# Ledger of designs, part 75: peptides against a protein of PDB entry 3T6J

Target 1, 375 residues: chain A of PDB entry 3T6J
Amino acid sequence: PIVESYIGFIESYRDPFGSRGEFEGFVAVVNKAMSAKFERLVASAEQLLKELPWPPTFEKDKFLTPDFTSLDVLTFAGSGIPAGINIPNYDDLRQTEGFKNVSLGNVLAVAYATQREKLTFLEEDDKDLYILWKGPSFDVQVGLHELLGHGSGKLFVQDEKGAFNFDQETVINPETGEQIQSWYRSGETWDSKFSTIASSYEECRAESVGLYLCLHPQVLEIFGFEGADAEDVIYVNWLNMVRAGLLALEFYTPEAFNWRQAHMQARFVILRVLLEAGEGLVTITPTTGSDGRPDARVRLDRSKIRSVGKPALERFLRRLQVLKSTGDVAGGRALYEGYATVTDAPPECFLTLRDTVLLRKESRKLIVQPNTRLE
Target 2, 372 residues: chain A of PDB entry 3T6J as posed
Amino acid sequence: PIVESYIGFIESYRDPFGSRGEFEGFVAVVNKAMSAKFERLVASAEQLLKELPWPPTFEKDKFLTPDFTSLDVLTFAGSGIPAGINIPNYDDLRQTEGFKNVSLGNVLAVAYREKLTFLEEDDKDLYILWKGPSFDVQVGLHALLGHGSGKLFVQDEKGAFNFDQETVINPETGEQIQSWYRSGETWDSKFSTIASSYEECRAESVGLYLCLHPQVLEIFGFEGADAEDVIYVNWLNMVRAGLLALEFYTPEAFNWRQAHMQARFVILRVLLEAGEGLVTITPTTGSDGRPDARVRLDRSKIRSVGKPALERFLRRLQVLKSTGDVAGGRALYEGYATVTDAPPECFLTLRDTVLLRKESRKLIVQPNTRLE

## One batch from the design tools (peptide; made by RFdiffusion4, then SolubleMPNN)

Design b2_p13_1_s4 (from b2_p13_1, 9 letters changed)
Fold by OpenDDE base, seed 1:
Structure b2_p13_1_s4 (fold): chain B 375 residues (1-375), chain A 13 residues (1-13)
Amino acid sequence: as target 1 above (375 residues)
Amino acid sequence: PVEVELDPHTRNY
């Protein structure tokens, strides 16, 4: 078997300021079959990057072919086990030196191992499709999220010598139509500038990239899905995201007006974006469960994903990227925190929905250390 | 490294 491992101060999600890394380590075995799909995705990465909704001037000057591997985790030491990893976390290094992506395949398997009768917040008609395609859709989403989400975009920088990594005279901000008015100075980083929203904002960008690009036929083909299956994978991926946005409310603390999990905050933001798009794309309906207590249903109109969802997500994703590239913290914070705000305002009544989410909260899943044998 | 966590229950918060 091919063994991969890493160890060190890696992720900063537990630091409210996104600065201090938590000590983490894993040992895993390569899943060759799934890795082959990700390799095909890597082979298409340069082209797929061009499909993202920002000008080439906001993308990396030089494409660096990353590594991507699917891993089955044997041991993981840390506060939590992710579904995917993109390393290193430093944008400058990602842009100049390259990066590696991994999908933790057996972690994903745990994530989608939900019993039908315990599956919350979905219409009955969607449950079987969801169960069937959750796993495959996760593979697609994780691949896109890591490779083309975290692996995309350029930061505009002025170095210590005063030189810019972009042409100030010709590069235009697609949102304003004006020249670039802000950038990162020497020593400034994504995390240092965006601070408390940096992690969640970046996760939101990456998740949005996944949803956006999963609509591309080439992506689905890479993962072996065509025709009706491809459409079902797309549907379930989007459905999972909007459901996750609802589930995310568990990780909001109303009393402190803060989020306790960056990825879930990101998913809530995406839910808000898609709800804002309107036109019946996403509907959250409070209901009464069989036990007589509050429940809810999330409905996604499949027929409106491309016509309504994609344009909404496109604009939002472009705004995220432009604000990130230009280091516009004020604009970025205004945008992101606006969508991340949780109130009880109608029609959604998110704080009320939060109570429902908490009431229907699933038991914590435990990942136990697997074992292997030679045969 | 940037983590993608699809199931929040995999983390101990």
Scores: peptide ipSAE 0.032, ipTM 0.750, DockQ to the pose 0.099; fails the geometry check
Fold by OpenDDE base, seed 4:
Structure b2_p13_1_s4 (fold): chain B 375 residues (1-375), chain A 13 residues (1-13)
Amino acid sequence: as target 1 above (375 residues)
Amino acid sequence: PVEVELDPHTRNY
């Protein structure tokens, strides 16, 4: 078998300022069959990057073909086991040197084991479809999230010699219509500038890329889905995200006005964006469970994903990228924290919904890591 | 690296 490993101070999610890495490491075995799908995605990456909603000037100057491998984790030492990884975590290095992507396939497989009777917050008509396609849709989402999410975009930089990596005279900010007015100076990084929102903001960008690009027929084809299956995968992927946005409330601490999980905060932000789009795209309805206690249902109108959802996500994702590229911390913070705010304001009443989420929460899942043997 | 978590309970900060 092909064995891969990594170790070091890598992820900064546990640092409130998104800077200091947590020591972690893993040992994993390559899943050749699953890796083949991700290699096909890599083969299309350069073209798919052009589908993202920002000008080429906000994308890397030269495409560097990354590696993408599906891994079955044997041992993972850290605070948690991810589903996907993009390394390194330095945007400047990603632009100039490239990056690697991995999908932790057996972690995904464990997460897909959902019992229908315990599946919360979905309409009955959606449960079977959700169970059927959650796994495949998540494979798509993880692939896009890592490769084209974390692997996309350009930081505008002025180096120590005063040279810019962009043409100041010709590059236009698509949000303002003006020339670029801010950038990263020598020594400044994504994490150092965006600090407390950096991790969650980047996860939100990556998740948004996944939702946005999963609408592209070529993406679904790469993963082996066409026709009605492709549409169902799209629907379930979006449905999973909006449901995750509701579930995310578990990880908000009202007393401290903070989030305890970067990815869940990101998913809540996406939910807010899609709710703001209106037009019946997303509906969260408080209900009463069979036990007579509070419950809720999330509804996503699949017929409005492309007409309402995509444009809303496009605008939002472009804003995320532009603010990231230009190092506009003030604008980025205003945008992101605005969507990340949790209140009890009608019509959503998110704090009340949080009580429902907590009431219906499942016990914490523990991943028991496997052994392996040579045969 | 930047990662995706499938189970939100894997990391709770």
Scores: peptide ipSAE 0.044, ipTM 0.756, DockQ to the pose 0.109; fails the geometry check
Fold by OpenDDE base, seed 5:
Structure b2_p13_1_s4 (fold): chain B 375 residues (1-375), chain A 13 residues (1-13)
Amino acid sequence: as target 1 above (375 residues)
Amino acid sequence: PVEVELDPHTRNY
C-alpha cells in the first residue's frame, strides 16, 4: 500500500484568531480508486475555475496543479478528524507555491451509515434519496470544497517594495464598478485581517463553491454520474447543505452570541442565503413528532435550485470573494455576521428551531480507528 | 492561514 502521513502545527480552527496551529498527525493509506476521480477533477480544475462567479483578475494569476489524493486514515492524532484537507493554509503560499488536497475517504464513509428511522428533519419522500446519495454527494462536495473552494481566488497584495500583484489602473471591483481601493499589505494575511470570522468565512466560501459548481455537468461526469443520477446527486447535495444549516444551530450558544464550530456557522449562513432567496426554494416547517414533542421538516424545491438557488448563491459567493480579495474586513464582517446572526424573529424563529434541533439531537457518532491485517 | 478542514463530524449529524 501507498502510505501518506503528515505531522505538525497545521490547523488553526481552535484559535479564535485563526492563526495558531494545533499539533496534529495522521497515517493513512492511499485509496487508489477514489484518488483517480480526484485526479480527474484536478485535470479539469483550471477550466472549472473559470466557471466561478468572479472576474479572472480575482482568480490566481497562474494555476498551479495540485495533488489530490483520497486517503483511508489508519491513525489520526488531533482534536478532530476532517473529511478533507487543503494545505498549506496560507493563501499567499497557495497562490505562489501551490497546494495539496486530501479527502479522508473512510472518514466520509462514517457519514454514509444512516438509519432511515433516525434521520431527522427531512420529508419522508426525501429520506430514501438522501440515504442513497448522501455518500456520493459528499465525495463531490468535498472534492469541490477543497480543490476549487479553498484552492480558488486571489488576494490583492502590495509587497514590501510597494509593488502590487494587480494593475491598479485597470482592475475593476465587480461589485462597485470602481478601481480597487483596498488590499493586503506586507505582513497582512487573510487570518490576521479577518480574524474571528476568517475560518468560518472561508469555509462558507468553499462550501458555496461546492454547491455552485456541483451544478456543472462536467463535475458530475468526473464523478461518474449522468442523467437522473446526476440530478439526484445535485439535489441531495443541496438538501444536505440546507439540512446542515438547521443542524448547525446546535453549535450556536445564544447566551454568548457565538458559534462553536466554523463549518456549521458557514452552513447556517448558506441556509440563510437560500432562505432569503425566497420563492419557495427552501422551507423549514415546525411540526409535531410522533412523541407529541416539537419537530421540524426541511424542504428543498428541486425545480428551483437552478432558477432561484444558483443566482442567489452566485451573488453571495461573488461578494464573499471580492471582499476577501480586497481585504475589506468591514464589508466582509458586515455581510457575514449579518447572515450568521441567530434570533427568534419570524418567520424562521431560529432560536425556537434551535430548541427543536437540540431536542432531536442524535447520539454522537464515534469514529473508531482501525487496524490492518493480512487476509 | 485559512484552515481547510471539512469536518465530517458536523456532516454526520
Scores: peptide ipSAE 0.027, ipTM 0.722, DockQ to the pose 0.106; fails the geometry check
Fold by OpenDDE base, seed 3:
Structure b2_p13_1_s4 (fold): chain B 375 residues (1-375), chain A 13 residues (1-13)
Amino acid sequence: as target 1 above (375 residues)
Amino acid sequence: PVEVELDPHTRNY
């Protein structure tokens, strides 16, 4: 078997300022069979990058073919086990040296195990479809999130010698129609500039890339889905995201106006974006459960994903990227914190919904680290 | 590394 591992100060999620890494490590075995789909995705990555909603001037100058493998984790030391990983975390290195992607396949398999009777916040008519396609849709989302989410975009930089990695005279900001007015100076990084919102903002960008590109027929074909199956995978992927946005409220602390989980904050932001799109795309309805206590239902109108959802996500995703590329912290913070704000304002009444989410909270899933053997 | 968490309980901080 092929063994992969890493160890060190890697992820900065536990640092409020996104700077100091948590000591983490894993040992895993390569799953060759599951890696095949991701290899096909890598083969199409250069073309798919062009489908992202920003000008080529905001994308990497040169495509560097990354590795992408599915791993079965034997041991993981850290505060939690991710579903996917993109390394390194340094944008400059991603642009100049490349990157590696992994999907933690056996972690995903655990996440796929859902009992119908415990599945919260979905319409009854969606539950069976959700259970059937949650796993496959996750594979698609993880692949896109890592490879084309974290693996996309360019930071505009002025180096220590005063040279720019972009043409100041010709590159135009697609949001303003003007020349580029801000960039990263020598020694400035994504994390150092965006600080408290950096991790969640980047996760939001990556998740948005996944939702946006999963609508592309080529992506679904790569993962082996066609016709009605492809449409169901798309629907369940989007449905899972809007549901996750509601579930995210568990990780908000109203008293501190603080989010305790970067990915969940990101998912709440996406939910807010899709709710803002209106036109009946997403509906959250408070209900009464069979126990007589508060409940809720999330509904996604399948027929409006492309007509309403995609354009809204396109505009939002472009704004995220432009603000990231230009190092516009003020604009980025205003945008992101605006969508990440949790109030009890109607019609959504998110603080009230949070009480419902907490009431319906499931027990935390535990991963028992496996052993393996040669037969 | 940038991580993807699909299960809300896998990584809490």
Scores: peptide ipSAE 0.041, ipTM 0.757, DockQ to the pose 0.111; fails the geometry check

Design b2_p13_2_s1 (from b2_p13_2, 8 letters changed)
Fold by OpenDDE base, seed 5:
Order: sequence, then C-alpha cells, then structure tokens
Structure b2_p13_2_s1 (fold): chain B 375 residues (1-375), chain A 13 residues (1-13)
Amino acid sequence: as target 1 above (375 residues)
Amino acid sequence: SDTSVELDTTVAG
C-alpha cells in the first residue's frame, strides 16, 4: 500500500486569530479508486474555475495543478479529524507555491453511520434519500470544497517594491463597478487582515463553492453520477448543508456571542443566506416530538435549488470573493458577522431553535483506529 | 480543512 503522512503545526482553527497552527499529524493509506475520481476533478479544475461567479481578474493568474488524494486514515493525532485537507493554510503560499489536497475517506464513512431512527430535523420522506446519498454527496462536497473552494480566488497584492499583481486601471470591482480601491500590502495576509473571522469566512467560501459547483453536470459525471442519481446527490448535498446550518447552533455560545467551530459557523451563515433568499426554498419548522418535547424540521424545496438557491448563493459567494480579494476587512466583517449573528428574532427564532438543537443533540461518535490486513 | 457535522468537532479556542 501507498502510505502518506504529515506532521507539524498545520491547522489554525483553534487559534482565535486564525494564524497559529495546532500541532497534529496523521498516517494514512491511499485509496486508489477514490483518488482516481479526484484526479479527474483536478484534470477539470482549470475549466471549472471559470464557472465560479467572479471575473477572471479575480481568479488566479496561473493554475497550479495540485495533488489530490483520497486517504484512509490509520492514525490521526490532533484535537479533531477533518474530512478533507487543503494545505498549506496560507493563501499567499497557495497562489505562488501551490497546494495539496486530501480527502480522509474513511473519516467520511464514519459520518454516515447515523441510524435512521436517530436522524434529526429531517422530514420522514427525506430520511431514506438522505441516508442513501449522504456519503456520495459528501465526497463531492469535500472534493469541491478543498480543490476549487480553498484552491480558488486571487488576492490583490502590492509587493514591497510597490508593484501590483493586477492592472489598477482595467480591473473592475463587479460589486461596485469601480476600480479596485483596496488590496493586500507587503506583509499582509488573509489571516492577518481578517483575523478572528478569517477561518470561518474562508470555510464559508469553500462550502459555498461546493454547493454552487455541485450543480454542474461535469462535476457529477466525474464522480460517476448521472440522471436521477445526479439530481439526488445535488439535493442531498444542499439538504445536508441547510441541516448542518441548524445543527451549527450547538456551537454557538450566546453568553459570549461566540462561535466555537469555524465550519459550523460557516454552515449557519449559508443557511441564513438561503433562508434570506425566501420563496420557500428553505423552511425550518418547530415541531413537537413523539416524546412531547420540542423538535424541528428542515425542508428544502428541490425544485427551487437552481431557480432560487443558486442565484442567492452566486451573489453571496461573489461578494465573499470580492471582499477577500480586495482585502476589505470592514466590508467582509460586516457581511459575514451580519449573517453569523444569532438572535431570537422571528420568524426563525434561532436562539429558541438552539435550545431544540441541544435537546436533540446526538451522542458523540468515537473514532477508533481500524485493523488492517494485506491482501 | 473540512469537518463533517456528523463527526466529533474540534472546539476552537
């Protein structure tokens, strides 16, 4: 078997300022079959980048072909095991030196172990479909998230010599219609500028890229889905995201007005965006469980994903990227924190829903090192 | 990186 490992100060999610890496490491074995799918995705990456909702001037000037491998984890040392990894976690390095992507395949498999009777917040008619396609849809999401999410977008930079990596006279901000008015100066990075929101903001952008591009037939074909199966994968991927946005409330601390998990905050933001789109796309309904205690249901209208969801996500994702590219911290913070705010305002009453989420909280899963054998 | 909502999550500092 092909063995891969890494060790060092890598992920910065535990740093409130998003800059300092946590020491972690893993040992894993390459999953050749799934890696082949990701290689096909890599082969299409340059073309797929053009499908993202920002001008080419806001995309990387040169596509650097990354490595993308699916790994079955044998051992992982750290505070948490991710489903996917894109390294390094420095955008400046990603643009100039390239990056590596991995999917932790067997970690993803653990996520699918939820029993039907314990599956919360879904309509009964969605549960079987969700269970069936959660895994495949998540493979798609992780691939897009890592490769085309984290791997996309240009930062406008003025170097130490005063030179710009963009044409100040011709590049237009698609949101304002004006020339670019802000950028990263020498020594400034994504994390240094956006600080406390940098990690969650970037995860939100990456997740949004996944949702947006999973609608593309070529993406689904790469992963082996066609026809009705492809549509179901799309539906479940979007459904999973809006459900995750609700589940995210567990990781909000009202007393401190603080989010404790960057990805979950990101997913809540996406939920808010899709709720704001309206038109019956997403509905969260408080209910009463069979035990007589509070419950809730999330409904996603499949028929409105493309007509309502995609445009809403497109606009939001473009704004995220433009603000990121231009280093507009004030604008970025205003946008992101606005959607990340948790109140008890109607109609959603998110603080009340949080109580429901906590009440229906599932037990933590224990991830155990597997046994391995040579064939 | 990406962490599944169905997995044990890392609490940020």
Scores: peptide ipSAE 0.030, ipTM 0.672, DockQ to the pose 0.114
Fold by OpenDDE base, seed 1:
Structure b2_p13_2_s1 (fold): chain B 375 residues (1-375), chain A 13 residues (1-13)
Amino acid sequence: as target 1 above (375 residues)
Amino acid sequence: SDTSVELDTTVAG
């Protein structure tokens, strides 16, 4: 087998300022079959990057072909096991030196083990479809999230000598129609500038890229889906995201007005964006469970994903990228924290829904590290 | 990196 490993101070999710890395490491075996799909995605990455909703001037100057591998984890030392990884976590290095992507395939497989009777917050007519396509849709989402999410976008930088990595005279901010007015100075990084929102903001951008690009026929074809299957994968991917946004409320602490998990905060933000789009795209309905206690249902109108959802996500995603590229912390914080705010205002009444989410909370799934043998 | 919704997640802090 082909073995991969890494070790070091890698992820900064435990740092409230998003800067200090947690020491972690893993040993994994390459899944060749799934890696082949990701290699096809890599082969199309340069073209797919052009489909993202920002001008080429806000994208990397030169595409650097990354590695992308599906891994089955044998051992993982850290506070949590991710489903996917994009490294290094330095935007400047990603832009100039390149990056590597991995999907932790057997971690995703654990997520596939959902019992229908315990599946919460979905309509009955969606449950079987969700169970069927959750795995495949997750593969698509993780691939896009890592490769084209974290692997996309340019930071505007002025170096120590005063030189810019962009043409100040010709580059136009697509949101304002004006020349670029802010950038990163020497020594400034994404994490150092955006600080407390940096991790969640970036995860939100990456998740949004996944949802946005999964609508592209070429993406689904790369993963082996066509026709009705492709449409079902798209539907379930979007459905999973809006459901995740509701589930995310578990990780909000009302008393402290803070989030305890960056990815979940990101997913809640996306839910808010799609709810704001209106037109019946997403509906959250409080219900009463069979036990007589509060419950809820999330419904996504499949027919409105492209007509309503995509445009809303496009606008939001573009704003995320523009604010990131220009180092506009004030604008970025205002935008992101606005969508990340949890209140009990109608019609959603998210604080009340949070009580429902907590009430319906499932027992924690424990990931036990496996062993392997040669037979 | 991405973390699955239904998997054990790390609480930040």
Scores: peptide ipSAE 0.028, ipTM 0.690, DockQ to the pose 0.119
Fold by OpenDDE base, seed 4:
Structure b2_p13_2_s1 (fold): chain B 375 residues (1-375), chain A 13 residues (1-13)
Amino acid sequence: as target 1 above (375 residues)
Amino acid sequence: SDTSVELDTTVAG
């Protein structure tokens, strides 16, 4: 078997300032069959990067072919087990040295085990479709999230000698129409500048890339989906995200006005963006459950994903990237915290919905270390 | 990294 491992101070999710890494390590075995799909995605990565909604000047100057592997985890030492990983986490190193992507395949498989009767917040007509395509759609999302999400975009930097990695005279900010007015100075990093919002902001960007690019026919072809199946995978991927945005409310602490999970905060932000798009794209309806207690339903209009959802996400995603590239902390914080704010304002009444989410909360899943043997 | 919605993620705090 091909064995992979990593160890060190890797993820900073537990640091409120997003800077200090938590000690983490794993040992895993390569899943060759699943890795083949990701290899095809890597082969198309350079082309797909051009489909992202920012100018080439905001993308990495040189494409560095990354590795992408599906792994079956044997042991994981850490506070949480991810579904996918993109390392290193330093954007400057990603730009100059490259990166590696992994999908934790057996972790994903555990997530797919959803019982229909326990599936909350979906319309009955969507439940069977959701169950059927949740796994495949999540594979697509994780692949895009890691490779083309975390693996995309450029930071504008002025080095210690005063040299810029971009042409100050010719590069234009697509949001303002002006020359670039801010950048990262020597010693400044994404995490050091954006601090408390850095992790969640980056996850939001990566998730948005996944949703945006999954609409591209080539992506679905790479994963082996065509025709009606491809459309169903797209629909379920978007549906899963908007549902996740509602579920995210569990991880908000109103008394402290803070989020306890970066990915869930990111998913809530995306939900807010898609709700803001309006036109009936996303609807959250409070209902009454069979037990007579509060419930809710999330509806996504499939026919409006491309016409309403994509343009809204495009604008938002571009704005995320531009603010990240230019190191505009004030602008980035204003944008992100605006969407991440949880109030009880109508029509959504998110704090009330949070009570419903907590009421309908499922029991936690336990992940147990597997055994393996040589045949 | 990406964490599945249905997986118990480490709650910071």
Scores: peptide ipSAE 0.031, ipTM 0.697, DockQ to the pose 0.100; fails the geometry check
Fold by OpenDDE base, seed 2:
Structure b2_p13_2_s1 (fold): chain B 375 residues (1-375), chain A 13 residues (1-13)
Amino acid sequence: as target 1 above (375 residues)
Amino acid sequence: SDTSVELDTTVAG
C-alpha cells in the first residue's frame, strides 16, 4: 500500500486571528480507485478555472498542476478530522509553488451514513433523494472546494522592491470599473490582513466555488453523472448546503455575537445569500414535530437553481474574490459580517430557528481508529 | 480544509 502522512502546525481555525496553526497529524493509505476521479478533475482544472466569475487578471498567472489523492485514514491526531485538505494554507505559495489536495475517503464514508428517520429539516419527499445522492454530491463538493476553491484566485502584491505582480495600467476592478487601488504590501498576507474573518471567509469562497462549478456539465461528467442523475446530484448538493446553513446556527453564540466554527459560519453566509436572492429559491418553514415541539423544513426549488441561485452566487462570489485579491479588508469585512449577522428579524427569525436547531441537535459522531487486513 | 456537517467538528471558541 501507498502510505501518506503529515504532521505539524497546519490549520489555524482555533486561532482567533487565523495565524497560529494547531498541532495535528495523520497516517493514511491511498485509495487508488477513488483517487482516479480526482485525477480527472485535476486534468480539467485549468479549463474549469476559466469558468469562475472573475477576470483572468484576478486568477493565477500560471496553472500549477496539483496532486489530488483520496486517503483512507488509519490514525488522525488533532482537535477535529476534516473531510478534505488543501495545503499549504498560504495563498502566495499556492500561486508560486503549487498545492496538494486530499480527500479523507473513509471519513466521508462515515459521514454518508444517515438514518432516514433521524434526518432533520428536510421535506419528506426530499429525504430519499438526499440519502441516495448525499455521498456522491459531497464527493463533488469536496473536490471542487479543495481544488478549485482554495486553489483559485490571485492576490495582488507589491513586493519589497516595489514591483507589482499585475499591470496597474490595464487591470480593472470589475466591481468598481476603476484601476486597482489596493493590494498586499511586502509582508502582508491573507491571514494577517483579514485576521478574524480570514478562515471563515476563505471557506465561504471555497464552498461557493463548489456550488457554482457543480452546475457545469463537465464537472458532473468527470464524476460519472449524466442526465437525470447529474441534475439530482446538483440538486442534492445545493440542498445540502442550504440545510447546512440552518444547522450552522448551533455554532453561533448570541451572547458573544461570535461563531465557533469557521465552515459552519461560511455555510450560514451562503444560506443568507441564497435567501436574499428571493423568488422562492429557498424557503425555511417553522413547523411542529410529532412530539409537539418546534421543528423546521428547508425547501429548495430545483427549477430556480440556475435562474435565481446561480446569478446570486455569481455576484457574491465575484465580490468575495475581488475584495480578497485587492486586500480590501474594510469592504470584505463589511460584506462578510453583514451576511454572518444573526438576528431574530422576520421573516426568517434566525434566533428562534436556532432554538429549534438546538432542540433537534443530534449526537456528535466519533471517528474510531480502524484496522487493516490482508486480502 | 472542509469538514462534514455530520461529523464532529472543532469548536474554535
Scores: peptide ipSAE 0.030, ipTM 0.681, DockQ to the pose 0.118

